Peptides against a protein of PDB entry 7K3S. Designs and how they scored, part 17

Target 1, 60 residues: chain A of PDB entry 7K3S
Amino acid sequence: MEELSGKPLSYAEKEKLKEKLAFLKKEYSRTLARLQRAKRAEKAKNSKKAIEDGVPQPEA

## One batch from the design tools (peptide; aimed at target 1 E27 L35 K39)

Design b2_p23_7_s3 (made by RFdiffusion4, then SolubleMPNN; its pose is not in this set)
Fold by OpenDDE base, seed 3:
Structure b2_p23_7_s3 (fold): chain B 60 residues (1-60), chain A 23 residues (1-23)
Amino acid sequence: as target 1 above (60 residues)
Amino acid sequence: DEEALKRIEEIKKEIEELEEEFK
């Protein structure tokens, strides 16, 4: 990555960075939603196992 | 989901680096 550190960004460079930021914010939201689904699925699995025999399974 | 955690941290870092270019 060429560090654009220290030069005033052109209008075109700023617009390209805004596009990247918008993309990354979308990817963040998508990944966070995936993580939240995974955590809910793990809790649902652990709740099913907690009914059978009280053994703590290792955190994944 | 360790991969999703890792990817979140990568995205946060890349967002921070890009936000510094607007200062």
Scores: peptide ipSAE 0.512, ipTM 0.902, DockQ to the pose 0.351
OpenDDE base, seeds 1, 2, 4, 5: peptide ipSAE 0.505, 0.508, 0.505, 0.505; ipTM 0.903, 0.902, 0.903, 0.904

Design b2_p23_7_s4 (made by RFdiffusion4, then SolubleMPNN; its pose is not in this set)
Fold by OpenDDE base, seed 4:
Structure b2_p23_7_s4 (fold): chain B 60 residues (1-60), chain A 23 residues (1-23)
Amino acid sequence: as target 1 above (60 residues)
Amino acid sequence: EEEALKKIEEIKEEIEKLEKEFK
């Protein structure tokens, strides 16, 4: 990663960073939604597995 | 789940790094 720490960014560099930031915020939201689904699925499986013993869950 | 937690922290760190370049 080029350390742009110290040069005034051009307009084009700022727009490129803004696009990258928007992409990362989207990936964050996607990953968070995955985590929240996994946690809900685990709770739903644990409520079902309180009735059926012994299958190891693949960690997702 | 652990991989998703790790990925969240990596993305947060990269977001914070980029937001510092706009200041």
Scores: peptide ipSAE 0.407, ipTM 0.878, DockQ to the pose 0.341
OpenDDE base, seeds 1, 2, 3, 5: peptide ipSAE 0.408, 0.403, 0.406, 0.399; ipTM 0.879, 0.879, 0.879, 0.880; seeds 1, 3 fail the geometry check

Design b2_p23_8 (made by RFdiffusion4)
Pose (drawn by RFdiffusion4):
Structure b2_p23_8 (pose): chain A 60 residues (1-60), chain P 23 residues (1-23)
Amino acid sequence: as target 1 above (60 residues)
Amino acid sequence: EEIEEAEEELEEEIEEAEEELEE
Protein backbone atom coordinates (compact mmCIF):
# COMPACT_ATOMS: atom_id res chain seq x y z
CA MET A 1 0.00 0.00 0.00
CA GLU A 2 2.64 2.52 1.16
CA GLU A 3 6.13 2.76 -0.36
CA LEU A 4 9.19 2.32 1.93
CA SER A 5 11.22 5.40 0.82
CA GLY A 6 14.43 5.88 2.92
CA LYS A 7 16.36 2.73 4.00
CA PRO A 8 19.76 4.13 5.38
CA LEU A 9 18.23 6.98 7.37
CA SER A 10 18.44 7.32 11.16
CA TYR A 11 15.44 8.06 13.43
CA ALA A 12 15.38 11.87 12.89
CA GLU A 13 16.39 11.86 9.20
CA LYS A 14 13.62 9.32 8.43
CA GLU A 15 11.14 11.23 10.62
CA LYS A 16 11.78 14.41 8.65
CA LEU A 17 11.85 12.65 5.23
CA LYS A 18 8.41 10.99 5.61
CA GLU A 19 6.50 13.76 7.44
CA LYS A 20 7.87 16.89 5.77
CA LEU A 21 8.18 15.67 2.14
CA ALA A 22 4.74 13.83 2.34
CA PHE A 23 3.03 17.03 3.66
CA LEU A 24 4.69 19.01 0.85
CA LYS A 25 3.87 16.41 -1.87
CA LYS A 26 0.23 16.30 -0.64
CA GLU A 27 -0.30 20.08 -0.49
CA TYR A 28 1.53 20.47 -3.87
CA SER A 29 -0.91 18.16 -5.73
CA ARG A 30 -3.74 19.35 -3.36
CA THR A 31 -3.66 23.15 -3.86
CA LEU A 32 -2.85 22.59 -7.59
CA ALA A 33 -5.99 20.37 -7.88
CA ARG A 34 -8.36 22.68 -5.95
CA LEU A 35 -7.54 25.72 -8.07
CA GLN A 36 -7.17 23.84 -11.43
CA ARG A 37 -10.67 22.26 -10.98
CA ALA A 38 -12.17 25.65 -9.90
CA LYS A 39 -10.59 27.26 -13.00
CA ARG A 40 -11.97 24.85 -15.60
CA ALA A 41 -15.43 24.51 -14.02
CA GLU A 42 -15.98 28.29 -13.63
CA LYS A 43 -14.95 29.29 -17.18
CA ALA A 44 -17.35 26.71 -18.64
CA LYS A 45 -19.29 23.91 -16.89
CA ASN A 46 -17.43 20.85 -18.28
CA SER A 47 -17.89 17.12 -17.56
CA LYS A 48 -15.34 16.32 -14.81
CA LYS A 49 -13.61 12.89 -14.92
CA ALA A 50 -11.33 11.79 -12.02
CA ILE A 51 -9.78 13.05 -8.73
CA GLU A 52 -8.21 10.97 -5.84
CA ASP A 53 -9.41 13.53 -3.26
CA GLY A 54 -11.72 12.19 -0.55
CA VAL A 55 -11.41 13.54 3.03
CA PRO A 56 -11.38 17.42 2.91
CA GLN A 57 -9.44 19.42 5.56
CA PRO A 58 -11.35 22.86 5.44
CA GLU A 59 -9.26 24.27 2.63
CA ALA A 60 -10.11 27.31 0.43
CA GLU P 1 -0.99 32.94 -11.92
CA GLU P 2 -1.93 31.76 -8.40
CA ILE P 3 -1.51 28.13 -9.47
CA GLU P 4 2.01 28.85 -10.84
CA GLU P 5 3.05 30.74 -7.74
CA ALA P 6 1.79 27.88 -5.42
CA GLU P 7 3.71 25.33 -7.58
CA GLU P 8 6.95 27.38 -7.34
CA GLU P 9 6.67 27.94 -3.55
CA LEU P 10 6.07 24.27 -2.76
CA GLU P 11 8.91 23.15 -5.13
CA GLU P 12 11.29 25.49 -3.37
CA GLU P 13 10.24 24.05 0.07
CA ILE P 14 10.78 20.47 -1.22
CA GLU P 15 14.29 21.39 -2.50
CA GLU P 16 15.21 23.03 0.85
CA ALA P 17 13.93 19.95 2.80
CA GLU P 18 16.03 17.64 0.52
CA GLU P 19 19.13 19.82 1.04
CA GLU P 20 18.63 19.57 4.87
CA LEU P 21 18.43 15.77 4.65
CA GLU P 22 21.65 15.60 2.52
CA GLU P 23 23.53 17.73 5.05

Design b2_p23_8_s1 (made by RFdiffusion4, then SolubleMPNN; from b2_p23_8, 11 letters changed; failed a check: too like the target's own chain)
Amino acid sequence: DEIEKAKEKLKKEIEEVLKEIEK

Design b2_p23_8_s2 (made by RFdiffusion4, then SolubleMPNN; from b2_p23_8, 11 letters changed)
Fold by OpenDDE base, seed 1:
Structure b2_p23_8_s2 (fold): chain B 60 residues (1-60), chain A 23 residues (1-23)
Amino acid sequence: as target 1 above (60 residues)
Amino acid sequence: DEIERHKEELEKKIKEVLKEIEE
């Protein structure tokens, strides 16, 4: 088993990775909120189509 | 879905960075 035990990351390298992690978690939260809005908007469009197919237009 | 693919890419990158911090 080749221990690709890369040299233990220095404190400064670990802090840089924690900053990258915090950034990625923020972008994930934004993306998740966008995905939830998109799924809600799709469900609302599908619900409107189901109502429009069921209302006979009044003949004028 | 493009937003779902982007979410999954972010999940992969988060897991990679967590692994690098734990080593």
Scores: peptide ipSAE 0.606, ipTM 0.929, DockQ to the pose 0.419
OpenDDE base, seeds 2, 3, 4, 5: peptide ipSAE 0.604, 0.605, 0.605, 0.604; ipTM 0.928, 0.928, 0.927, 0.928

Design b2_p23_8_s3 (made by RFdiffusion4, then SolubleMPNN; from b2_p23_8, 13 letters changed)
Fold by OpenDDE base, seed 1:
Structure b2_p23_8_s3 (fold): chain B 60 residues (1-60), chain A 23 residues (1-23)
Amino acid sequence: as target 1 above (60 residues)
Amino acid sequence: DEIEKAKKEYEEKIKKVLEEIKK
C-alpha cells in the first residue's frame, strides 16, 4: 500500500517523527563537533610537519 | 569539504522529517 503522502499523520506518527528529528539534530551536532576537532588536529599535524620539513605551511 | 558534505546530508534528512511532520 503506497502510504498516500497526503493522509494527515496520526498524533502517534507525528510524535515518532519528532523523536526522529530530535535524534537527527543530536547526531548532526555530534558529527560537526567531531569533524571540527579532526580538522583542527589535521592542521596541527600539518603545521608540525611543515616546521620539521622546512616547507612553508600551505595557507588553509 | 567533509564538514560541508555532512551539513548538507543532515540538513536534507532534517528537512524531509520536518516536511513529513507538517503534513
Scores: peptide ipSAE 0.574, ipTM 0.920, DockQ to the pose 0.358
OpenDDE base, seeds 2, 3, 4, 5: peptide ipSAE 0.572, 0.574, 0.570, 0.573; ipTM 0.920, 0.919, 0.919, 0.920

## One batch from the design tools (peptide; aimed at target 1 K43)

Design b2_p24_1 (made by RFdiffusion4)
Pose (drawn by RFdiffusion4):
Structure b2_p24_1 (pose): chain A 60 residues (1-60), chain P 24 residues (1-24)
Amino acid sequence: as target 1 above (60 residues)
Amino acid sequence: IEEEAEELEEEIEEEKEELEEELE
């Protein structure tokens, strides 16, 4: 399911690698997706296809 | 790790501002 990224890292290095870079990779694709979808749907109501979003965290 | 985190923060801010301007 998950991917074990970071073998030779100590406790703190691994802690910062997982938590920080995962938060940044999620909010990168997240904010990009929220605004990109709002953009295309507002200009013209088009047939949407696919998005991996599921649990929203009150974000606008 | 810290340098990669900073680069990603900058990329997020730049792309967010570009998309907000396109929406306006």

Design b2_p24_1_s2 (made by RFdiffusion4, then SolubleMPNN; from b2_p24_1, 12 letters changed)
Fold by OpenDDE base, seed 2:
Structure b2_p24_1_s2 (fold): chain B 60 residues (1-60), chain A 24 residues (1-24)
Amino acid sequence: as target 1 above (60 residues)
Amino acid sequence: IDEEIERLKKELEETREKLQQELA
């Protein structure tokens, strides 16, 4: 079995990897926060429609 | 440095899992 002993990353390559991981985490966290807001807003719209359909419009 | 990279990988994966849970 050839050990895929990949050359150890240099200090500079490790720092670049840390920056990339931190960037990806930030972008996913931003997307998550947007999705959570959208899901809450959709639930709030569905609750308003249920109230409007349940109120008999006063016949004029 | 290696321990910090592994922490960042773990935190990224936890964020991906939360995103998948919100999409379901």
Scores: peptide ipSAE 0.542, ipTM 0.911, DockQ to the pose 0.175
OpenDDE base, seeds 1, 3, 4, 5: peptide ipSAE 0.538, 0.539, 0.536, 0.535; ipTM 0.909, 0.910, 0.909, 0.910

Design b2_p24_1_s3 (made by RFdiffusion4, then SolubleMPNN; from b2_p24_1, 11 letters changed; failed a check: too like the target's own chain)
Amino acid sequence: IDEEAAKLKKELERTKAELQKELE

Design b2_p24_1_s4 (made by RFdiffusion4, then SolubleMPNN; from b2_p24_1, 14 letters changed)
Fold by OpenDDE base, seed 4:
Structure b2_p24_1_s4 (fold): chain B 60 residues (1-60), chain A 24 residues (1-24)
Amino acid sequence: as target 1 above (60 residues)
Amino acid sequence: IDEKVAELKKKLQETKAKLQEELA
């Protein structure tokens, strides 16, 4: 039984944790959106390379 | 980028757990 030995946080400390949680949620969502865009851009680059490797160069 | 998402997710979970402990 891990002793919940933490002194009860004051109202001000609880509000500070809520602000920190809101900030971390925002940063997580922003970073996740960047990751999703990066993965889509990488797939689009790999698809372009597959098209370029699959197009026979016109004989000159 | 994946590592930074994992780090932020961990910090979010830890902060949520601490807030839940103090609101119970």
Scores: peptide ipSAE 0.181, ipTM 0.783, DockQ to the pose 0.028
OpenDDE base, seeds 1, 2, 3, 5: peptide ipSAE 0.158, 0.143, 0.165, 0.158; ipTM 0.757, 0.758, 0.767, 0.758

Design b2_p24_2_s2 (made by RFdiffusion4, then SolubleMPNN; failed a check: too like the target's own chain; its pose is not in this set)
Amino acid sequence: EEKEKLEEELKKKKEEEELLKKLE

Design b2_p24_3 (made by RFdiffusion4)
Pose (drawn by RFdiffusion4):
Structure b2_p24_3 (pose): chain A 60 residues (1-60), chain P 24 residues (1-24)
Amino acid sequence: as target 1 above (60 residues)
Amino acid sequence: ELEEEIEEAEEELEEEIEEAEEEL
């Protein structure tokens, strides 16, 4: 399911690699998706296809 | 407005990823 990224990292290096870069990769694809979907739907109501979003964390 | 917000959010998050990679 998950991907084991970071073999030769100590406790702190690995802690920072997983938590920080995962938060950043999430909010990168997350904010980009929110605004990109709002953009296309507001200009003209188009037939949406796919998004991996599921559990929202009150974000606007 | 939404196009400007998208560009700004992309630039800010890319800079934060680069800085976090440099710290590692």

Design b2_p24_3_s2 (made by RFdiffusion4, then SolubleMPNN; from b2_p24_3, 9 letters changed; failed a check: too like the target's own chain)
Amino acid sequence: DLEKKIAEAKEKLEKEIEKAKEEL

Design b2_p24_3_s3 (made by RFdiffusion4, then SolubleMPNN; from b2_p24_3, 9 letters changed; failed a check: too like the target's own chain)
Amino acid sequence: ELDEEIERAEKELKKKIEELEKEI

Design b2_p24_3_s4 (made by RFdiffusion4, then SolubleMPNN; from b2_p24_3, 9 letters changed; failed a check: too like the target's own chain)
Amino acid sequence: ELDEQIEKAEKELKEKIEKALKEL

Design b2_p24_4 (made by RFdiffusion4)
Pose (drawn by RFdiffusion4):
Structure b2_p24_4 (pose): chain A 60 residues (1-60), chain P 24 residues (1-24)
Amino acid sequence: as target 1 above (60 residues)
Amino acid sequence: ELEEELEEKKEELEEELEELKEEK
């Protein structure tokens, strides 16, 4: 399911790698998706296809 | 670097959405 990224890292280095870069990768693809979908749907109501989003965290 | 790229792209997309609201 998950991917084990970061073998030779100590406790703190690994803690920071997983938590920080995962938060950043999520909010990168997240904010990009929220605004990109809002953009295309508002200009013209088009047939949407696919999005991996599921649990929202009150974000606007 | 990733934080800066995220902030720049977020601001650009917000500005484009504001322009679309003004056009309507």

Design b2_p24_4_s1 (made by RFdiffusion4, then SolubleMPNN; from b2_p24_4, 10 letters changed)
Fold by OpenDDE base, seed 5:
Structure b2_p24_4_s1 (fold): chain B 60 residues (1-60), chain A 24 residues (1-24)
Amino acid sequence: as target 1 above (60 residues)
Amino acid sequence: ELEERLKEERARLQEELEALRREK
């Protein structure tokens, strides 16, 4: 834990922390949306495979 | 894994920003 060394952070340091926070919020939201999409795509693939495995191939 | 790490880093920076607001 970096000690909150009792030096008041400069205005520039506070703005840099706000920018880092905004960036991480954006990257979190992007990553979450990607993971949710991947999970939905995986479920859709598994559902298609379960339908294909449950359809008796038409004997020619 | 990557989602959890980004969530934790966001929480740390939010806590640091709130601490800096209490010192003012």
Scores: peptide ipSAE 0.103, ipTM 0.676, DockQ to the pose 0.065
OpenDDE base, seeds 1, 2, 3, 4: peptide ipSAE 0.094, 0.068, 0.100, 0.103; ipTM 0.680, 0.624, 0.682, 0.675; seed 3 fails the geometry check

Design b2_p24_4_s2 (made by RFdiffusion4, then SolubleMPNN; from b2_p24_4, 8 letters changed)
Fold by OpenDDE base, seed 3:
Structure b2_p24_4_s2 (fold): chain B 60 residues (1-60), chain A 24 residues (1-24)
Amino acid sequence: as target 1 above (60 residues)
Amino acid sequence: ELEEELQRRREELQRELEELRREK
């Protein structure tokens, strides 16, 4: 059985991974917020255009 | 695209979570 127990990461290496994880969570949340803003802006643009073009709004 | 960027960030986050879990 090859002990794929790669050397136990030092406390410092574990803290570095936690910092990287916190950074990646922050970047994910920022990208998600940008996407949600883009989708809301597109929905608002399409709703405005549908009103301008006289297309009946689908009742939500 | 923003959806592709979100997916890349999700995959990066998953890899880092797996690295942190391999120590137990």
Scores: peptide ipSAE 0.398, ipTM 0.868, DockQ to the pose 0.070
OpenDDE base, seeds 1, 2, 4, 5: peptide ipSAE 0.394, 0.393, 0.397, 0.395; ipTM 0.866, 0.866, 0.868, 0.868

Design b2_p24_4_s3 (made by RFdiffusion4, then SolubleMPNN; from b2_p24_4, 9 letters changed)
Fold by OpenDDE base, seed 4:
Structure b2_p24_4_s3 (fold): chain B 60 residues (1-60), chain A 24 residues (1-24)
Amino acid sequence: as target 1 above (60 residues)
Amino acid sequence: ELEKKLEELKAELQAEKRELEEEK
């Protein structure tokens, strides 16, 4: 494994990475919740659209 | 597509975790 050991990050750079990681975790959780809602809405629409022919589902 | 965005966010999260772990 080539150690892509960039220069050791400063304390300030480490704190910035921790903030970015916390942000990304929040966005991941938000996106996951949207996906779960979309899949539930799609199932609920497809259970209604088994009666109504012909409109393509909007890609989520 | 939400699945694509979820995988992108997961990849970015793993990259940032590796950068924080290489310094320990």
Scores: peptide ipSAE 0.414, ipTM 0.859, DockQ to the pose 0.071
OpenDDE base, seeds 1, 2, 3, 5: peptide ipSAE 0.403, 0.406, 0.410, 0.401; ipTM 0.859, 0.861, 0.859, 0.859

Design b2_p24_4_s4 (made by RFdiffusion4, then SolubleMPNN; from b2_p24_4, 11 letters changed)
Fold by OpenDDE base, seed 3:
Structure b2_p24_4_s4 (fold): chain B 60 residues (1-60), chain A 24 residues (1-24)
Amino acid sequence: as target 1 above (60 residues)
Amino acid sequence: ELREELERERRRLQEELEALRRER
């Protein structure tokens, strides 16, 4: 078994990685919620425009 | 773009934490 010749991460380094992971999970969730809101707003704008332009909505 | 970058880095840090748990 190749000893993964990286110095064993200290307890403090492992906790710092957990904190970084938790931060990135939070920022990901915030970014996803913003993108989902933007996508819904764009869908609503496009639906309003298609009704205004008299374009038949493709039935879903 | 930014979502995909955050998702890639989240996966990388998760894999690193899981590797550190398997050595024990």
Scores: peptide ipSAE 0.117, ipTM 0.697, DockQ to the pose 0.068
OpenDDE base, seeds 1, 2, 4, 5: peptide ipSAE 0.073, 0.082, 0.105, 0.116; ipTM 0.685, 0.682, 0.715, 0.696

Design b2_p24_6 (made by RFdiffusion4)
Pose (drawn by RFdiffusion4):
Structure b2_p24_6 (pose): chain A 60 residues (1-60), chain P 24 residues (1-24)
Amino acid sequence: as target 1 above (60 residues)
Amino acid sequence: LEEEIEEAEEELEEEIEEAEEELE
């Protein structure tokens, strides 16, 4: 399911690698998706296809 | 919306680069 990224990292290095870069990778693709979808749908109501989003964390 | 998308891309890319440099 998950991917084990970071073998030779100590406790703190690994802690910072997983938590920080995962938060940033999530919010990168998250904010990009929120605004990109709002952009296309508001200009013209088009047939949407796919999005991996599921649990929203009150974000606008 | 286009400007907000560009700004969000730049800010989050800079934060990823800074976090990678701290880990190196």

Design b2_p24_7_s2 (made by RFdiffusion4, then SolubleMPNN; failed a check: too like the target's own chain; its pose is not in this set)
Amino acid sequence: LSKLEKELEELLKEDKEAEEELAK

Design b2_p24_7_s3 (made by RFdiffusion4, then SolubleMPNN; failed a check: too like the target's own chain; its pose is not in this set)
Amino acid sequence: LSKLEKELEELKKEDEEAEKKLAE

Design b2_p24_8_s1 (made by RFdiffusion4, then SolubleMPNN; failed a check: too like the target's own chain; its pose is not in this set)
Amino acid sequence: KEIEEKIAFLKKEYEETLAKLREE

Design b2_p24_8_s3 (made by RFdiffusion4, then SolubleMPNN; failed a check: too like the target's own chain; its pose is not in this set)
Amino acid sequence: KEIDEKIAKLKEEYEKTLEELKKE

Design b2_p24_8_s4 (made by RFdiffusion4, then SolubleMPNN; failed a check: too like the target's own chain; its pose is not in this set)
Amino acid sequence: SEIDEKIARLKEEYERTLAELREE

## One batch from the design tools (peptide; aimed at target 1 E13 K20)

Design b2_p25_1_s1 (made by RFdiffusion4, then SolubleMPNN; its pose is not in this set)
Fold by OpenDDE base, seed 3:
Structure b2_p25_1_s1 (fold): chain B 60 residues (1-60), chain A 25 residues (1-25)
Amino acid sequence: as target 1 above (60 residues)
Amino acid sequence: SKREEVEKKIREAEEELEKLKKELE
């Protein structure tokens, strides 16, 4: 699979690789934003459960 | 080359996306 890396990019190959990179960067940013929301929601749930179970919240 | 640089950036983005998906599960 490595032998193709030394050839000059055609215009069509360059546009295809740019499109793939733009798509992956978009999905990365979307997934990162989802993960950050999930981690915040999990912290909020764990904090609620710690209050209900009478466990002192670790202060910040 | 410019090809190798773009292919590298694609691979890095694929690997990082897969790590984030596993952390979300």
Scores: peptide ipSAE 0.078, ipTM 0.664, DockQ to the pose 0.381
OpenDDE base, seeds 1, 2, 4, 5: peptide ipSAE 0.075, 0.076, 0.058, 0.061; ipTM 0.660, 0.659, 0.650, 0.657

Design b2_p25_1_s2 (made by RFdiffusion4, then SolubleMPNN; its pose is not in this set)
Fold by OpenDDE base, seed 2:
Structure b2_p25_1_s2 (fold): chain B 60 residues (1-60), chain A 25 residues (1-25)
Amino acid sequence: as target 1 above (60 residues)
Amino acid sequence: KKKEEVEKKIAEAEEELEKLKKELE
């Protein structure tokens, strides 16, 4: 994508990039929410393993 | 593994978003 730095984007190209940007922002937000849930679930597993001696956590 | 794959996908999406922002200026 380095070749686009020299030509003004057409209106249609700018709209297509805005659609792609909106899609990527949505996927980012979804992925971030999954990461935050995974981090909370990891903390909840680690709090249960403070009671059960010696089994290594499977890295999720 | 799933957390690291998710963090990688976030970083890739952030890089693509930054490229698209520069192309829209």
Scores: peptide ipSAE 0.133, ipTM 0.718, DockQ to the pose 0.068
OpenDDE base, seeds 1, 3, 4, 5: peptide ipSAE 0.117, 0.134, 0.143, 0.113; ipTM 0.711, 0.718, 0.724, 0.707; seeds 3, 4 fail the geometry check

Design b2_p25_1_s3 (made by RFdiffusion4, then SolubleMPNN; failed a check: too like the target's own chain; its pose is not in this set)
Amino acid sequence: KKKEEVEKKIAEAEKEYQELLEKLE

Design b2_p25_1_s4 (made by RFdiffusion4, then SolubleMPNN; failed a check: too like the target's own chain; its pose is not in this set)
Amino acid sequence: KKKEEVEEKIAKAKEELEKLKEELE

Design b2_p25_2_s1 (made by RFdiffusion4, then SolubleMPNN; failed a check: too like the target's own chain; its pose is not in this set)
Amino acid sequence: EVEEKLEKLKKEIEELEKEAEEAEK

Design b2_p25_2_s2 (made by RFdiffusion4, then SolubleMPNN; failed a check: too like the target's own chain; its pose is not in this set)
Amino acid sequence: DVEKKLEELKEEIEKLKKEAEEKEK

Design b2_p25_2_s3 (made by RFdiffusion4, then SolubleMPNN; its pose is not in this set)
Fold by OpenDDE base, seed 4:
Structure b2_p25_2_s3 (fold): chain B 60 residues (1-60), chain A 25 residues (1-25)
Amino acid sequence: as target 1 above (60 residues)
Amino acid sequence: EVEERLKEIKKEIEELEKEKKKAEE
């Protein structure tokens, strides 16, 4: 692994970093939205199961 | 796990942002 840790980055390397950052920020947002959907779906399943099991819904 | 993947992506973003900052100094 070339330790790039001390060389001035070329223009091309700086652009490659910008592209990687843009990609990862997009991946983060997509993954976060997936997590939020999963948590909502889990709550909806738990609420449906609580209704089915006759457990009083926690008053909101 | 999706939460673990979010932590990994966040860590990689923070590392690349530090590298970018060092390249702008």
Scores: peptide ipSAE 0.526, ipTM 0.900, DockQ to the pose 0.299
OpenDDE base, seeds 1, 2, 3, 5: peptide ipSAE 0.522, 0.524, 0.523, 0.525; ipTM 0.901, 0.902, 0.901, 0.903

Design b2_p25_4_s1 (made by RFdiffusion4, then SolubleMPNN; its pose is not in this set)
Fold by OpenDDE base, seed 3:
Structure b2_p25_4_s1 (fold): chain B 60 residues (1-60), chain A 25 residues (1-25)
Amino acid sequence: as target 1 above (60 residues)
Amino acid sequence: ELEKKLEELKEKIKKLEEEAEKAKK
């Protein structure tokens, strides 16, 4: 059993990792919320585009 | 694409969670 003794992360490295995780989880949640809004807006526009032809969707 | 960004973020989160779990052992 090779102990992949990855050097025990220092307290500072553990805190930095925790901060990075918190940041990425926040960015994920923001991006997911944007995607959900985009999909809702697309459905609302597809219901309106049954009336008006031709405006390209703004990239969200 | 927002979907591509979500997958990239998910992969980065997964990698850091694995590193954080290793750091707890």
Scores: peptide ipSAE 0.531, ipTM 0.896, DockQ to the pose 0.277
OpenDDE base, seeds 1, 2, 4, 5: peptide ipSAE 0.522, 0.521, 0.525, 0.521; ipTM 0.896, 0.892, 0.895, 0.893

Design b2_p25_4_s3 (made by RFdiffusion4, then SolubleMPNN; failed a check: too like the target's own chain; its pose is not in this set)
Amino acid sequence: ELEEKLKKLKEEIEKLEEEAKKAEE

Design b2_p25_4_s4 (made by RFdiffusion4, then SolubleMPNN; its pose is not in this set)
Fold by OpenDDE base, seed 3:
Structure b2_p25_4_s4 (fold): chain B 60 residues (1-60), chain A 25 residues (1-25)
Amino acid sequence: as target 1 above (60 residues)
Amino acid sequence: ELEKRLKELEEEIKELEEEAKKAKE
């Protein structure tokens, strides 16, 4: 059985791998930024609810 | 959902980084 000694990735395969990595890292950063915004929005909603439930609206 | 997607992306990035390392040796 010829060891499928992992053929050195062709230049084209290496470039394709770099492109995939760059894409995934970009998607990761975007998803992380969305999650951070969502967590901040949730905290802001919970803080507003805590203020709204705990602070009697000043009677106008 | 976003946390799950982050984990999936981390795993896929890790796999491709390991392949990229093997391609440089």
Scores: peptide ipSAE 0.541, ipTM 0.899, DockQ to the pose 0.264
OpenDDE base, seeds 1, 2, 4, 5: peptide ipSAE 0.540, 0.538, 0.541, 0.540; ipTM 0.898, 0.896, 0.896, 0.896

Design b2_p25_5_s1 (made by RFdiffusion4, then SolubleMPNN; its pose is not in this set)
Fold by OpenDDE base, seed 4:
Structure b2_p25_5_s1 (fold): chain B 60 residues (1-60), chain A 25 residues (1-25)
Amino acid sequence: as target 1 above (60 residues)
Amino acid sequence: AEKRLAELEEEIKKLEEEAKEAEEK
C-alpha cells in the first residue's frame, strides 16, 4: 500500500478545507432543494397535462 | 441538477476523507 503520505496539513490548510466543506455542503443543500422543486414541478405539469388530455392520473 | 448533485457528493466525500486524514495526524 503506497502510503499517500500527503504532507501534514498546516492549521491554515485544515481551516481552508473546513471552509470548502461548509461551502460545498451548502451548495449540495441548495442543489437538492432545486432538484426536489423541479421534480415536484414536473409531476405537477405532467398531472395537469394528463387531466387536460383526459388521461387517468395514476394514484399516488 | 442531478449531475451537479453527484459532482458535489463526490467532491464532499473526497474532502471529508482529506479532513479525516488531516485530523488523525
Scores: peptide ipSAE 0.493, ipTM 0.878, DockQ to the pose 0.267
OpenDDE base, seeds 1, 2, 3, 5: peptide ipSAE 0.491, 0.492, 0.491, 0.490; ipTM 0.877, 0.879, 0.878, 0.878

Design b2_p25_5_s2 (made by RFdiffusion4, then SolubleMPNN; its pose is not in this set)
Fold by OpenDDE base, seed 2:
Structure b2_p25_5_s2 (fold): chain B 60 residues (1-60), chain A 25 residues (1-25)
Amino acid sequence: as target 1 above (60 residues)
Amino acid sequence: AEEKLKKMKEEIEKLEKEAEEAKKK
């Protein structure tokens, strides 16, 4: 079984890999920022409800 | 969303390894 790990990537394959990495890193950052905003919004909602219900705010 | 981030991180790490191997050759 020839180890497919041996062949050098062509210039076009290297550029395609670089583009795919750049795209995935961008989508990761976008998704992470969305998740962080959602977690902050949920914490703010829960804090408002806890104040309204007279319940101690959960520590972070 | 967290599972999607995990899968994306694993794919990034795999492709970064492949890109580093491709730069060393």
Scores: peptide ipSAE 0.373, ipTM 0.850, DockQ to the pose 0.263
OpenDDE base, seeds 1, 3, 4, 5: peptide ipSAE 0.369, 0.378, 0.372, 0.369; ipTM 0.849, 0.850, 0.850, 0.851; seed 3 fails the geometry check

Design b2_p25_5_s3 (made by RFdiffusion4, then SolubleMPNN; failed a check: too like the target's own chain; its pose is not in this set)
Amino acid sequence: AEKRLEELKEEIEKLEKEKKEAEEK

Design b2_p25_5_s4 (made by RFdiffusion4, then SolubleMPNN; failed a check: too like the target's own chain; its pose is not in this set)
Amino acid sequence: VEKKLEELKEEIEKLEKEKKEAEEK

Design b2_p25_6_s1 (made by RFdiffusion4, then SolubleMPNN; failed a check: too like the target's own chain; its pose is not in this set)
Amino acid sequence: EEAEKKLKKLEEEIKKLEEEAEKAK

Design b2_p25_6_s2 (made by RFdiffusion4, then SolubleMPNN; failed a check: too like the target's own chain; its pose is not in this set)
Amino acid sequence: DEVEKRLKELKEEIEKLEKEAKEKE

Design b2_p25_6_s4 (made by RFdiffusion4, then SolubleMPNN; its pose is not in this set)
Fold by OpenDDE base, seed 3:
Structure b2_p25_6_s4 (fold): chain B 60 residues (1-60), chain A 25 residues (1-25)
Amino acid sequence: as target 1 above (60 residues)
Amino acid sequence: KEVEEKLEKIKKEIEELEKEKKEAE
């Protein structure tokens, strides 16, 4: 049994790997930006509720 | 929760592929 000592990736496999990495990095950035928007919107809603409920906001 | 879990999954997959790329150099 020839040990499948990791055959060096073919040029085509290396390019496919680069494309997959570029795609995933883009999806990460998009998903992170969505999370950051959601957290900002939640903070803004909680701040608005705290004002409505008469709770003094901690000074900035 | 769900968006954070998606971020962590994407991060792990990036780290795995970056290792595979480094082993192929």
Scores: peptide ipSAE 0.496, ipTM 0.899, DockQ to the pose 0.246
OpenDDE base, seeds 1, 2, 4, 5: peptide ipSAE 0.491, 0.488, 0.495, 0.492; ipTM 0.898, 0.896, 0.897, 0.898

